# Ledger of designs, part 178: peptides against a protein of PDB entry 7BDX

Target 1, 212 residues: chain A of PDB entry 7BDX
Amino acid sequence: EMGAAACTLLWGVSSSEEVVKAILGGDKALKFFSITGQTMESFVKSLDGDVQELDSDESQFVFALAGIVTNVAAIACGREFLVNSSRVLLDTILQLLGDLKPGQCTKLKVLMLMSLYNVSINLKGLKYISESPGFIPLLWWLLSDPDAEVCLHVLRLVQSVVLEPEVFSKSASEFRSSLPLQRILAMSKSRNPRLQTAAQELLEDLRTLEHN

## One batch from the design tools (peptide; made by RFdiffusion4, then SolubleMPNN)

Design b2_p19_7_s3 (from b2_p19_7, 11 letters changed)
Fold by OpenDDE base, seed 5:
Structure b2_p19_7_s3 (fold): chain B 212 residues (1-212), chain C 212 residues (1-212), chain A 19 residues (1-19)
Amino acid sequence: as target 1 above (212 residues)
Amino acid sequence: as target 1 above (212 residues)
Amino acid sequence: SSAEEELERRRERSRLAAA
């Protein structure tokens, strides 16, 4: 309970760039983000078969951790820190996204995807995550999720790859051969306007790349 | 472990006034400070007879909580919040300071005293804590501590009472009748320069009040 | 330039309020 409350407050204040800089300027940041990955992994492993009380203190704690990571990744120096000094956390997030079944832990999955998207704003971050083993299959696995917010954030991450020629060139063959085009087309017809727009934009970006 | 790490980060960033304002501007502040008091109380109760591993994660967690309270109390709006909306926490801190034996949990005791000192900067806060049952006996109990930092912060809190005529007038009889003058005089001869100075200043303030 | 501007526009930084 107390840990969840403290992490929730830390999440809230981490929306400030100056707070992120203060977190990273301290000697405790490395330890915090190391334990964060371990805690998130332990939580996901504990969910096997149990009805996740999504409103539990444990869930709120892990959501707050994922939110903190996302807010750190939203800042240029935070991205630099994560990519240079906290790669194990990025590897953990990628692993957990693969371990979670479609529809499982939707809120956590969204937060993790948001963190990866923010990391992808930095070319070095995008290179790192996109070169992770199984990254392209992972994107398609996640895109099979029934949740519109999960799919939205997957599409945004896919777009980050597609819009970076240096990164896309390295995976272009695998990407084109496995692209779930019908799924993306179905999303472009979604009643969810955010999902619809993201799918349409991605389809336009993909068409532009085929003509070049 | 993770909770302690998060609280430690929150403590560090709470040194900023803007972070304190952000904490207090949220809808979670009341809950956080309510649980903080409970957590600190539970910790102190758990120490009965056990060699406190002062370096334990539990200890670090509680130290961070006390540090957060101190930093909140350092800000005018934070003092206003604590005195108006978190009085149970102040009552808890006073209780815990009484429950701890001389030399026990020195670091926590210092942090709690620092928080009360910061609260005492606000006249309303000073009135509240000084009107708490057993406050004057508590000051003398704490001043019996062998630790110089504990004694220093007790002397500073005593000075806050002495320097406020409206507050001092209410307790002047009890204060004068129970004043451990010999103990304060001994502290004015301390080899610790901070303790020496604080004791000397308090003795000067007390002399000034006797001549008025 | 238009592609670069669009890329920058799509680089939305997600800052999350406490849940």
Scores: peptide ipSAE 0.099, ipTM 0.846, DockQ to the pose 0.048
Fold by OpenDDE base, seed 4:
Structure b2_p19_7_s3 (fold): chain B 212 residues (1-212), chain C 212 residues (1-212), chain A 19 residues (1-19)
Amino acid sequence: as target 1 above (212 residues)
Amino acid sequence: as target 1 above (212 residues)
Amino acid sequence: SSAEEELERRRERSRLAAA
């Protein structure tokens, strides 16, 4: 219980850029993010057996960890830190997103996808995550999720890839051949206005790339 | 391990006044500080049996918790919060300081004493802690500690009592009758310059009170 | 380019995860 409470407070205060800088300026950041990945992995692996209650201390703890990673990735120096010094954590997040089934651990998926999106703001971060093995299939796997927030953050991450010509050119053939166009078109008609807008914008970005 | 790492980071960032305000401005502060007291109490109770290694994750966790409390108490709004809303934590800190033997858990004692000293900066905080049952005997018990840092923070806390006439007047008779004057005089000759100075200043403050 | 401006605008939309 206490660990979850402490992590939750750390998550809350990590919304400040100055707090993120303070976390990263310390000697303990590397260890913290290394253990974070392991903790998240352990949690996801435990889900295949016992229905751990979504409101368990363990769940709250892992949500807070994912929230901290997301908030760190929102800052330029945080992105640089994660891509340079915590690659294993990024690899773990990508793996966990693949290990989770559609509709499973929606809140955690949202936070992890937000973290990846934030990392993708920097070209180095975008290159790193997009060059990860199975990245394109993972995007489509995640886009099959019934949750609108999960799908929204997947579409935003796809958009980050599409808007960067240097990154998109490397995956363009695989991307075009496997693109779940009908799924994205269905999302462009979603009753969720955020999902609808994101899908429409992505479709426009894709059309622009077909004409160039 | 992860809990200790998270608490340690939270401790580090809690050195900022803005972070303390953010912690206290949230809806989770009350629960956090309630569980903090329980966690610290559980740790101290566990020490009477197995020699838990001083460098254990549990020790680091409890040190970080005590550090967070200390940093919160360093801020005016934090003192107000602790005295108004987390009295049980203050009572627990006082109790734990009584339960620990001389030379036992020096680092934890220092942090807890620093927190009490910080609370004592406000008249309301000083009144609350000084009116706690057995407070005066506790000060003398703690002043028997062989550690110079423990003794330093005890002397500083005693000085906070002595410098506040409204508080001192209520305990003056008990204080004078039980004062370990020879111990304080010995500390005024300490090779530790910080302890020496604190003992000398306290002796001067006490002399001033005897003449008034 | 309008595409660069839109990319910059989208990059500025880094989202903090509210606790």
Scores: peptide ipSAE 0.106, ipTM 0.847, DockQ to the pose 0.048
Fold by OpenDDE base, seed 2:
Structure b2_p19_7_s3 (fold): chain B 212 residues (1-212), chain C 212 residues (1-212), chain A 19 residues (1-19)
Amino acid sequence: as target 1 above (212 residues)
Amino acid sequence: as target 1 above (212 residues)
Amino acid sequence: SSAEEELERRRERSRLAAA
């Protein structure tokens, strides 16, 4: 209970850039983000058994951890820190997104995808995650999720790849050959306006790349 | 491990007034400070058994909690919050200071005494803690500690009481009749300059009150 | 590089996660 409460408060205050700088400027940051990855991994590995209630202290704790990572990645120095000093955490997030089944731990998936999107704002971060083994198959695995928010954040991450010619050129062949076009077209007709817009924008970006 | 790391980071960033305001402005503050008291109490109650190593994750977690309380009490709105909305936490700190033996959990005692001192800066806070049952005996119990830092923070808290006529007048008879004068006189000769100064200042304040 | 920083500023579409 106390751990989840403390971590939730830390998550809330990490929305401030000054707080993120204070976290990263200290000597505890490296250890904290190392243990963060381990804790998230342990939680996901424990899900194969009894349905850990989404409202458990453990789940709230892991949500707060994923939220902190997202907020750190939301600022330039935070992205630099993650990509330079906490790559294992990024690898862990990618792995956990692959290990989770469609519809499983939706809230955690959304937070992890938000963190990866924020990392992708930095070209070095985008290169690192997009060059990870199985990244393209992982995107399609995640896009098969029935949850509109999961799909939305996948589409935004795909857009970050497509909009960077240097990154897209390296994976363009695999991307084009495996693209779940019918799924994205279906999302462009979604009643969820955020998902609809993201799918439509991605389709426009893809069309632009085919004509150039 | 993760809980202690998260709470330690929260402690570090709580040195900022803006972070304290963010913590208190949220809907989670009341629950957090309620659980804080319970967690600190559980830790102290567990000490009757095996020497929980001072370096354990649990001890570091409780130190961070006491540090957060101290930092919250360091600002005006934090003192107001504690005295208006978290009195049970103040009661818990007073109780735990009474439950701990001389030389036991010295670091925690220092942090808790620092929090009470910060609360005592507010007249309402000073009134609340000084009117607690057994407060004067508790001060003398704590002043029997062999640790110079514990004694220093007790003397500072005593000084806060003595320097406030409205508070001191209510307890003056009990204070004068139970004052460990020989102990304070010995501290005024301490090789620790901070303790020496605090004891000398308190003796001067007490002499001034006897002549008025 | 200054060019990378400028490109980052132009591309900054960061999102915070609220608790």
Scores: peptide ipSAE 0.108, ipTM 0.845, DockQ to the pose 0.031
Fold by OpenDDE base, seed 1:
Structure b2_p19_7_s3 (fold): chain B 212 residues (1-212), chain C 212 residues (1-212), chain A 19 residues (1-19)
Amino acid sequence: as target 1 above (212 residues)
Amino acid sequence: as target 1 above (212 residues)
Amino acid sequence: SSAEEELERRRERSRLAAA
C-alpha cells in the first residue's frame, strides 16, 4: 500500500519538467528505471490469462511506474535519458505490449503506448523502437484491441513512423503488405472523436506516401 | 526494492516547495500521510532491542518517508497541513521517538526531530507538540542519546519551546525541575561546533528567562 | 524547416499522463 501511494505521488509530480530534471539529475535514476522494467515485467507475467485488470495496490503501483516513464519521456532530457541509458526498459515495454492479450490491462497498455509515442518524438528513439524485432506485427496486434484508447495510441505511434522518411523507408514494404487498412478505415468512422481524427490523419498521411 | 527507490526519489524532489505544494494539492495527500505513520510505526515495532539500524530496503523506505515529512514541514503550507490534517502522524512521530532506545535508529531519529522542529515553527504546531503527554520527559530521554546530531535537533526543539512565552509558561515549572543542566553544559563544550552553538544559545536563553 | 515544424507539432502532441 505505502509503495503504491508513494509511487502515485511521484507519478503526479513527474508531470513537471523541473521534477523530471531532478529525478534524472540524481545518481539513483538508472537504478530506478532498471527496477521499473523488472517490476512491470513481473506484474504482467503474474497475470492469469482471464484477468483483464487487477484492482490492487500492485496494479496501481505498476500504473504509476508506467505513468512516470510516460512523463519522463514527455520531456526532451527524459527521452534522451531513456534512449541512451534505459534501452532495456524500452525493450521491456515493447515485449509487455506483445505479451498482453487484447482487452487485457487496458490502462497499462495506454500508458506504455504513450511512453513509446513520447520516445518516438526523438529520431534516435523512433529508430530504436521501430527497429525492434516484430515491431510492425506488434502494432497490428495492438490495433486489434477493442479499446478505443489503446487503438488511438497505436495509431499515433504508427503516425510517428509514417511521418519519418528515414524510418518508414526501411519498413515500407512490410508496412504496406501487412497494413490492416479495413481496421483503420473502420476507426476513421468511430464515434470516438479522438480515434476518428487519428485514423483520418493516418489515412491522409498514407495516401500522401502512395503518391510519392 | 522498487518501493524504496520510488520513495527515495519522492524524498529528493520534495525538497522543492513547488513539489510540496503539488503533493498536498492532490486528493491523495491525506491517505499518503496516514499510511506513512502506520508504516513508520510498523517498522519501529519490528526492531529487535539490539538492532541499532537496519541496512535494508525497509529502512531506506522509512528514512525516505521521514525525509518527506521533514521536507513538507519545512514549507509553511506543509506545516499547516500536518497540524490541521495529520495530527495522528505527529503523535506517531512523538511516540516512536520515545520507543527508540538511545543509539537506536539514529538517522531516523534525526529526521523525525527535524520534522518536529519544522512543525514547531508554527505556533499552532509548537502548541500541539508541546502539549503532547510526556513531551518534556521525552526531550530529556532523547537528550541522553550519545549521538551529537540527535542531541543537536533535541536542543533546537527545546529552544523553540523556550523562546515561545505562551508555550513555555505552561511547562515552566516541569521544565525547570527536570532540566538536565549538566548534560546541556557538557554539550556546550562539545567538539561538534553545531552542537556546541545550539547548547550555548539555549543556555543563554534559559539565563534570560531566569532573570525575568 | 518542415521537419522542425513537424517535430514541434509532435512535441505539442506529447501528452503527460495524468495521475
Scores: peptide ipSAE 0.106, ipTM 0.846, DockQ to the pose 0.031

Design b2_p19_7_s4 (from b2_p19_7, 12 letters changed)
Fold by OpenDDE base, seed 4:
Structure b2_p19_7_s4 (fold): chain B 212 residues (1-212), chain C 212 residues (1-212), chain A 19 residues (1-19)
Amino acid sequence: as target 1 above (212 residues)
Amino acid sequence: as target 1 above (212 residues)
Amino acid sequence: SEAERELALRRERSILAAR
């Protein structure tokens, strides 16, 4: 319980850029983010057996960890840190997103996707995650989620790839051949206005790339 | 391990006044500080049996908790919060300081004493802690510690009481009758300059009170 | 630049995780 409480408070205060800088300026950041990945992995692996209550202390702890990673990645220096010094954590997040089934651990998926999106703002981060094995199939796997927030953050991550010619060109053939166009078109008609707009903008960006 | 790492980072960032305000502005502060007291109590109770290694994750976790409390108490709004909303934590800290033997858990005692000193800057806090059962005997018990940092923070806490006439007058008779004068005089000759100065200043303050 | 990428990502800046 106390660990979850402390981590939740740390998540809350990590919304500040100054707090992120303070976290990263310490000698403990590397260890913290290393253990973070392991803790998240352990949690996701535990889900295959017992229905851990989503409200468990462990769940709240992992949500807070994912929230901290997201908030760190929201800052330029945090992105640079994660991409340079915590690549294993990025690999873990990608792996865990693949291990989770559609509709499973929605809140955690959202937070992890938010972190990857934030990392993808950094060009090195975008290169790193997009060059990960199975990245394109993973995007489509995640886009099959029934949750609108999961799908929204997948679409945003896809857009981050599409808007970077140097990155998109490397996987353009695979991307085009596997694109779940009908699903994205369905999302562009969603009643969720955020999802609708994200899908529409992505479709426009993709059309622009087909004409160039 | 992860809990200790998260709590240690929270301790580090809690040195910021803005972070303390953010911690207290949340709806989770009450629960956090309630569990903090329980966690510290559980740790101290565990010491009576097995020599838990001072470097254990549990020890580091408790140090971080005590550090967070200290940093919260360093801020005016944090003192007001602790005095109004976390009195049980203050009672717990006082109790744990009594339960620990001279030379036992020096680092934890220092942090707890720092927190009480910081709380004592608030007049309500000073009143609350000084009116606690056995407070005066506790000060002398703690002042028997061989550690100079423990003794330093005891002397500072005593000074905080002595410099407040409204508080000191209530316990002045007990204070005068039980004062370990020879020990304070010995500290005024300490090779530790911080301890030496604190003991000298307290002796001067006490002399001033005897003439008034 | 990251700023150009954030601008190109027309809508929302870096996402803060809600508490």
Scores: peptide ipSAE 0.095, ipTM 0.830, DockQ to the pose 0.033; fails the geometry check
Fold by OpenDDE base, seed 1:
Structure b2_p19_7_s4 (fold): chain B 212 residues (1-212), chain C 212 residues (1-212), chain A 19 residues (1-19)
Amino acid sequence: as target 1 above (212 residues)
Amino acid sequence: as target 1 above (212 residues)
Amino acid sequence: SEAERELALRRERSILAAR
């Protein structure tokens, strides 16, 4: 309980750039993010078969950790730190997103996807995550999720890849051959305005790339 | 481990006034400080007979909690919050300071004494803690500690009481009758300059009060 | 390059309040 409460407060205050700088400026940041990855992995591995009590202290703790990672990645220096010093954590997030089934741990998936999107703003971060084995299949696996918020953040991450010619060119053939176009088209007609907009923008970006 | 790491980071960032305001501005502050008191109490109760491994995750966690309380109390709005909304925590700190033997958990005692001193800057806080049962005997018990830093923060807390006529007048007779004058005089000759100064200042303040 | 990417992505900064 106390750990979850402390971590939740840390998550809340990590919305401040100054707080993120303070977190990273300490000698404990590396250890913190190393243990973060391990803790998140242990949690996801424990989900085998049992209905996640979303309100458990453990769940709240892991959500707070994912939130902290997201907030750190929301800042340029935080992205640089993660890409240079916490690549294992990024690999862990990618792995966990693959291990979670559609509809499983939706809130955690959203936070992890937000963190990856934030990391992807950094060109080194984008290169790193997009070069990860199974990255493109993972995107399509995640895009099969029934949750609109999961799909939204997948589309945003896809957009981040598509809008970077240096990265997109390396995987363009695989991307085009496996693109779930019908799924994206269906999302472009969603009643969720955020999902609808993200799908429409991505379709426009993809069309622009076909003509160039 | 993860809890201790998160709490330690929260302690570090709580040195900022803006962070303290953010901590207190959330709906979880009350719960956090309630659990804080319980956690600190459970830790101190567990110390029966076993040598405190100062480097244990549990010890670090409790130190971080006490540090957070201290940093919150360092700010006017934090003091007001503690005095109005977390009196049980203040009572717990006073109790724990009484339960700990001289030389036991010195770092924790220092942090708790610093938090009480910070609270005592608030007139309501000073009134509240000084009116606590056994407060004066507790001060003298703590002043028997061999640790100079513990004694320093006790003397500062005593000074905070002595310099407030409204509070001091209520307990002046008990204070004068039980004052460990020889101990304070010995501290005024300490090689520790901080302890020496604090003891000298307190002796001067006490002399001023005898002439008025 | 990050500023250009943020502009291109119309970045909604992922800042989350504590739950």
Scores: peptide ipSAE 0.087, ipTM 0.831, DockQ to the pose 0.036; fails the geometry check
Fold by OpenDDE base, seed 5:
Structure b2_p19_7_s4 (fold): chain B 212 residues (1-212), chain C 212 residues (1-212), chain A 19 residues (1-19)
Amino acid sequence: as target 1 above (212 residues)
Amino acid sequence: as target 1 above (212 residues)
Amino acid sequence: SEAERELALRRERSILAAR
């Protein structure tokens, strides 16, 4: 309980750039983010078969951790830190996103996707994530999720890849051959306006790339 | 482990006034400080008979909590918050300081004394603490500690009481009758310059009060 | 640049408040 409360407070205050800089400027940042990955992995492994009490202290704790990672990644120096010093955490997030079934642990999945999106703003981060084994299949696996927020953040991450020619060109053949176009088209007709817009924008970006 | 790491980071960043304001401006502050008191109490109760692995994750966690309370109390709005909304935590700190034996859990004791000192800068806080049952006997119990840092922070807290006539006058008779003058005089000859100075200043303050 | 990429993405960085 206390850990969840403390971590939740840290999540809240990490919305400030100066707090992120303070976290990273200390000698404890490396340890924190290393253990963060381990904790998230342990939590996801514990979910096998049990009804997620989504409101459990454990869940709240892990959500707060994922929120902290996201907020750190929201800042340029935080992205540089994660990409240069916490790649294991990025690997963990990618692995966990693959381990979770569609509809399973949706809130965590959204937070992890948001963190990856933020990391992907950094070109080194984008390169690292996109070159990870199974990344493109993972995107399509995640896009099969019934949750609109999961799908939204997947589409945003896909857009981050597509809009970077240096990165997209390396995987363009695999991307085009495996693209779940019908699924994206279905999302462009979603009643969820955010999902609809994201799908529409991605479809426009893809069309532009085919004509170039 | 993760809880200790998160709480340690929160402690570090709480050195900023803006972070303290952010903690207190959220809807989670009350819960956090309520559970903080409970956690500290549970920890102190668990120490009965076991060799404190001072470097344990549990110890580090509780030290970080006490550090956070101290840093919150270092800011005017933080003192107002603690005095108005978290009096149970103040009661807990006072109780724990009484429960710990001389030389036991010195680091925690120092942090708790620092928090009480900071709270005592607020006149309401000083009144509240000094009017707590057994406060003066508690000061003398703590002043019997062999640790110079514990004694230093006790002397500083005593000075905070002595320098406030409105508060000191209420307890002046009990204070004067039970004052461990020989102990304070011995501290004024300490090889520890901080302890020496604090004891000397307090002796000067007490002399000034006797002539008024 | 990161600023150019952020602009190209037409979306703000994700900052999450404590719940």
Scores: peptide ipSAE 0.061, ipTM 0.833, DockQ to the pose 0.036
Fold by OpenDDE base, seed 3:
Structure b2_p19_7_s4 (fold): chain B 212 residues (1-212), chain C 212 residues (1-212), chain A 19 residues (1-19)
Amino acid sequence: as target 1 above (212 residues)
Amino acid sequence: as target 1 above (212 residues)
Amino acid sequence: SEAERELALRRERSILAAR
């Protein structure tokens, strides 16, 4: 209980750039993010057994951890820290996104995808994530999620890859061959306006890249 | 492990006034400080049994919690919050300071005394603490501690009471009769310069109050 | 630059308040 409460407060205050700088300015950041990855991994592995209630202290704790990672990645120095010093955490997030079934832990997936999107603002971060083994198949797998918010953040991450020519050019053939284009077209007709817009924008970006 | 790490980070960043405002600006502050008191109480109660190693995750967690309370109380709005909305936490701190033996949990005592001192900057806080049942005997009990830092922060809290005429006048008779004046005189000759200075200043303040 | 990439993405950074 208390751990989840403290972590939730840390998540809330981590929305401040100055708080992120304070977290990273200490000697404890490396250890904290290492344990964060391990804790998130342990939680996801525990889900295959007992249905830990979504409102459990453990669930709230992991949500807060994912939120902290997201908020750290929202800041330039936070992205630089994650990309330079916490690559194992990024690997863990990618692995966990693959291990979670469609519809499983929707809120956690959204937070992890938000963190990866934020990391992808950093060109080194984008390169690191996009060069990860199975990255493109993972994006396809995640686009099969029934949740509109999951799909939205997948499309945002895809867009971040597509809009960087140096990254997209290396993977363009695999990307085009494995992207569920019919699913993206269906999303561009979604009743969810955010999902609709993101899908439409991505389709426009992809069309622009076919003509160049 | 992870809970203690998160709480330790929250402690570190709580040194910022803006972070304290962010903690208190949320809807979770009341619950957090309620659970904080319970957690600290549970820890102190557990010490009578198994010697929880001072470096245990639980010890670090409780130190971080006490540190957070101290840092919140370092800010005017934080003091106002504690005095208005978290009186139970203040009662808990006073109780725990009484339950701990001389030389037991020195670091925790120092943090709790620092928090009470910070609260005492607020006149309402000072009144609340000083009017607590057994407050003056508690100060005497704490002045018997062999640790110079504990004694230093007790003397600072005593000084905060003595320097407020409205508060001191109500308790002056009990204060003078139960204050270990010989112990304070011995502290004014301490090899610890901080303790020596605090004891000397308090002796001067007390002498000034005898002549008025 | 990161600023240019953020602008190109036309989307805000993901900042989440504690829920």
Scores: peptide ipSAE 0.084, ipTM 0.832, DockQ to the pose 0.036

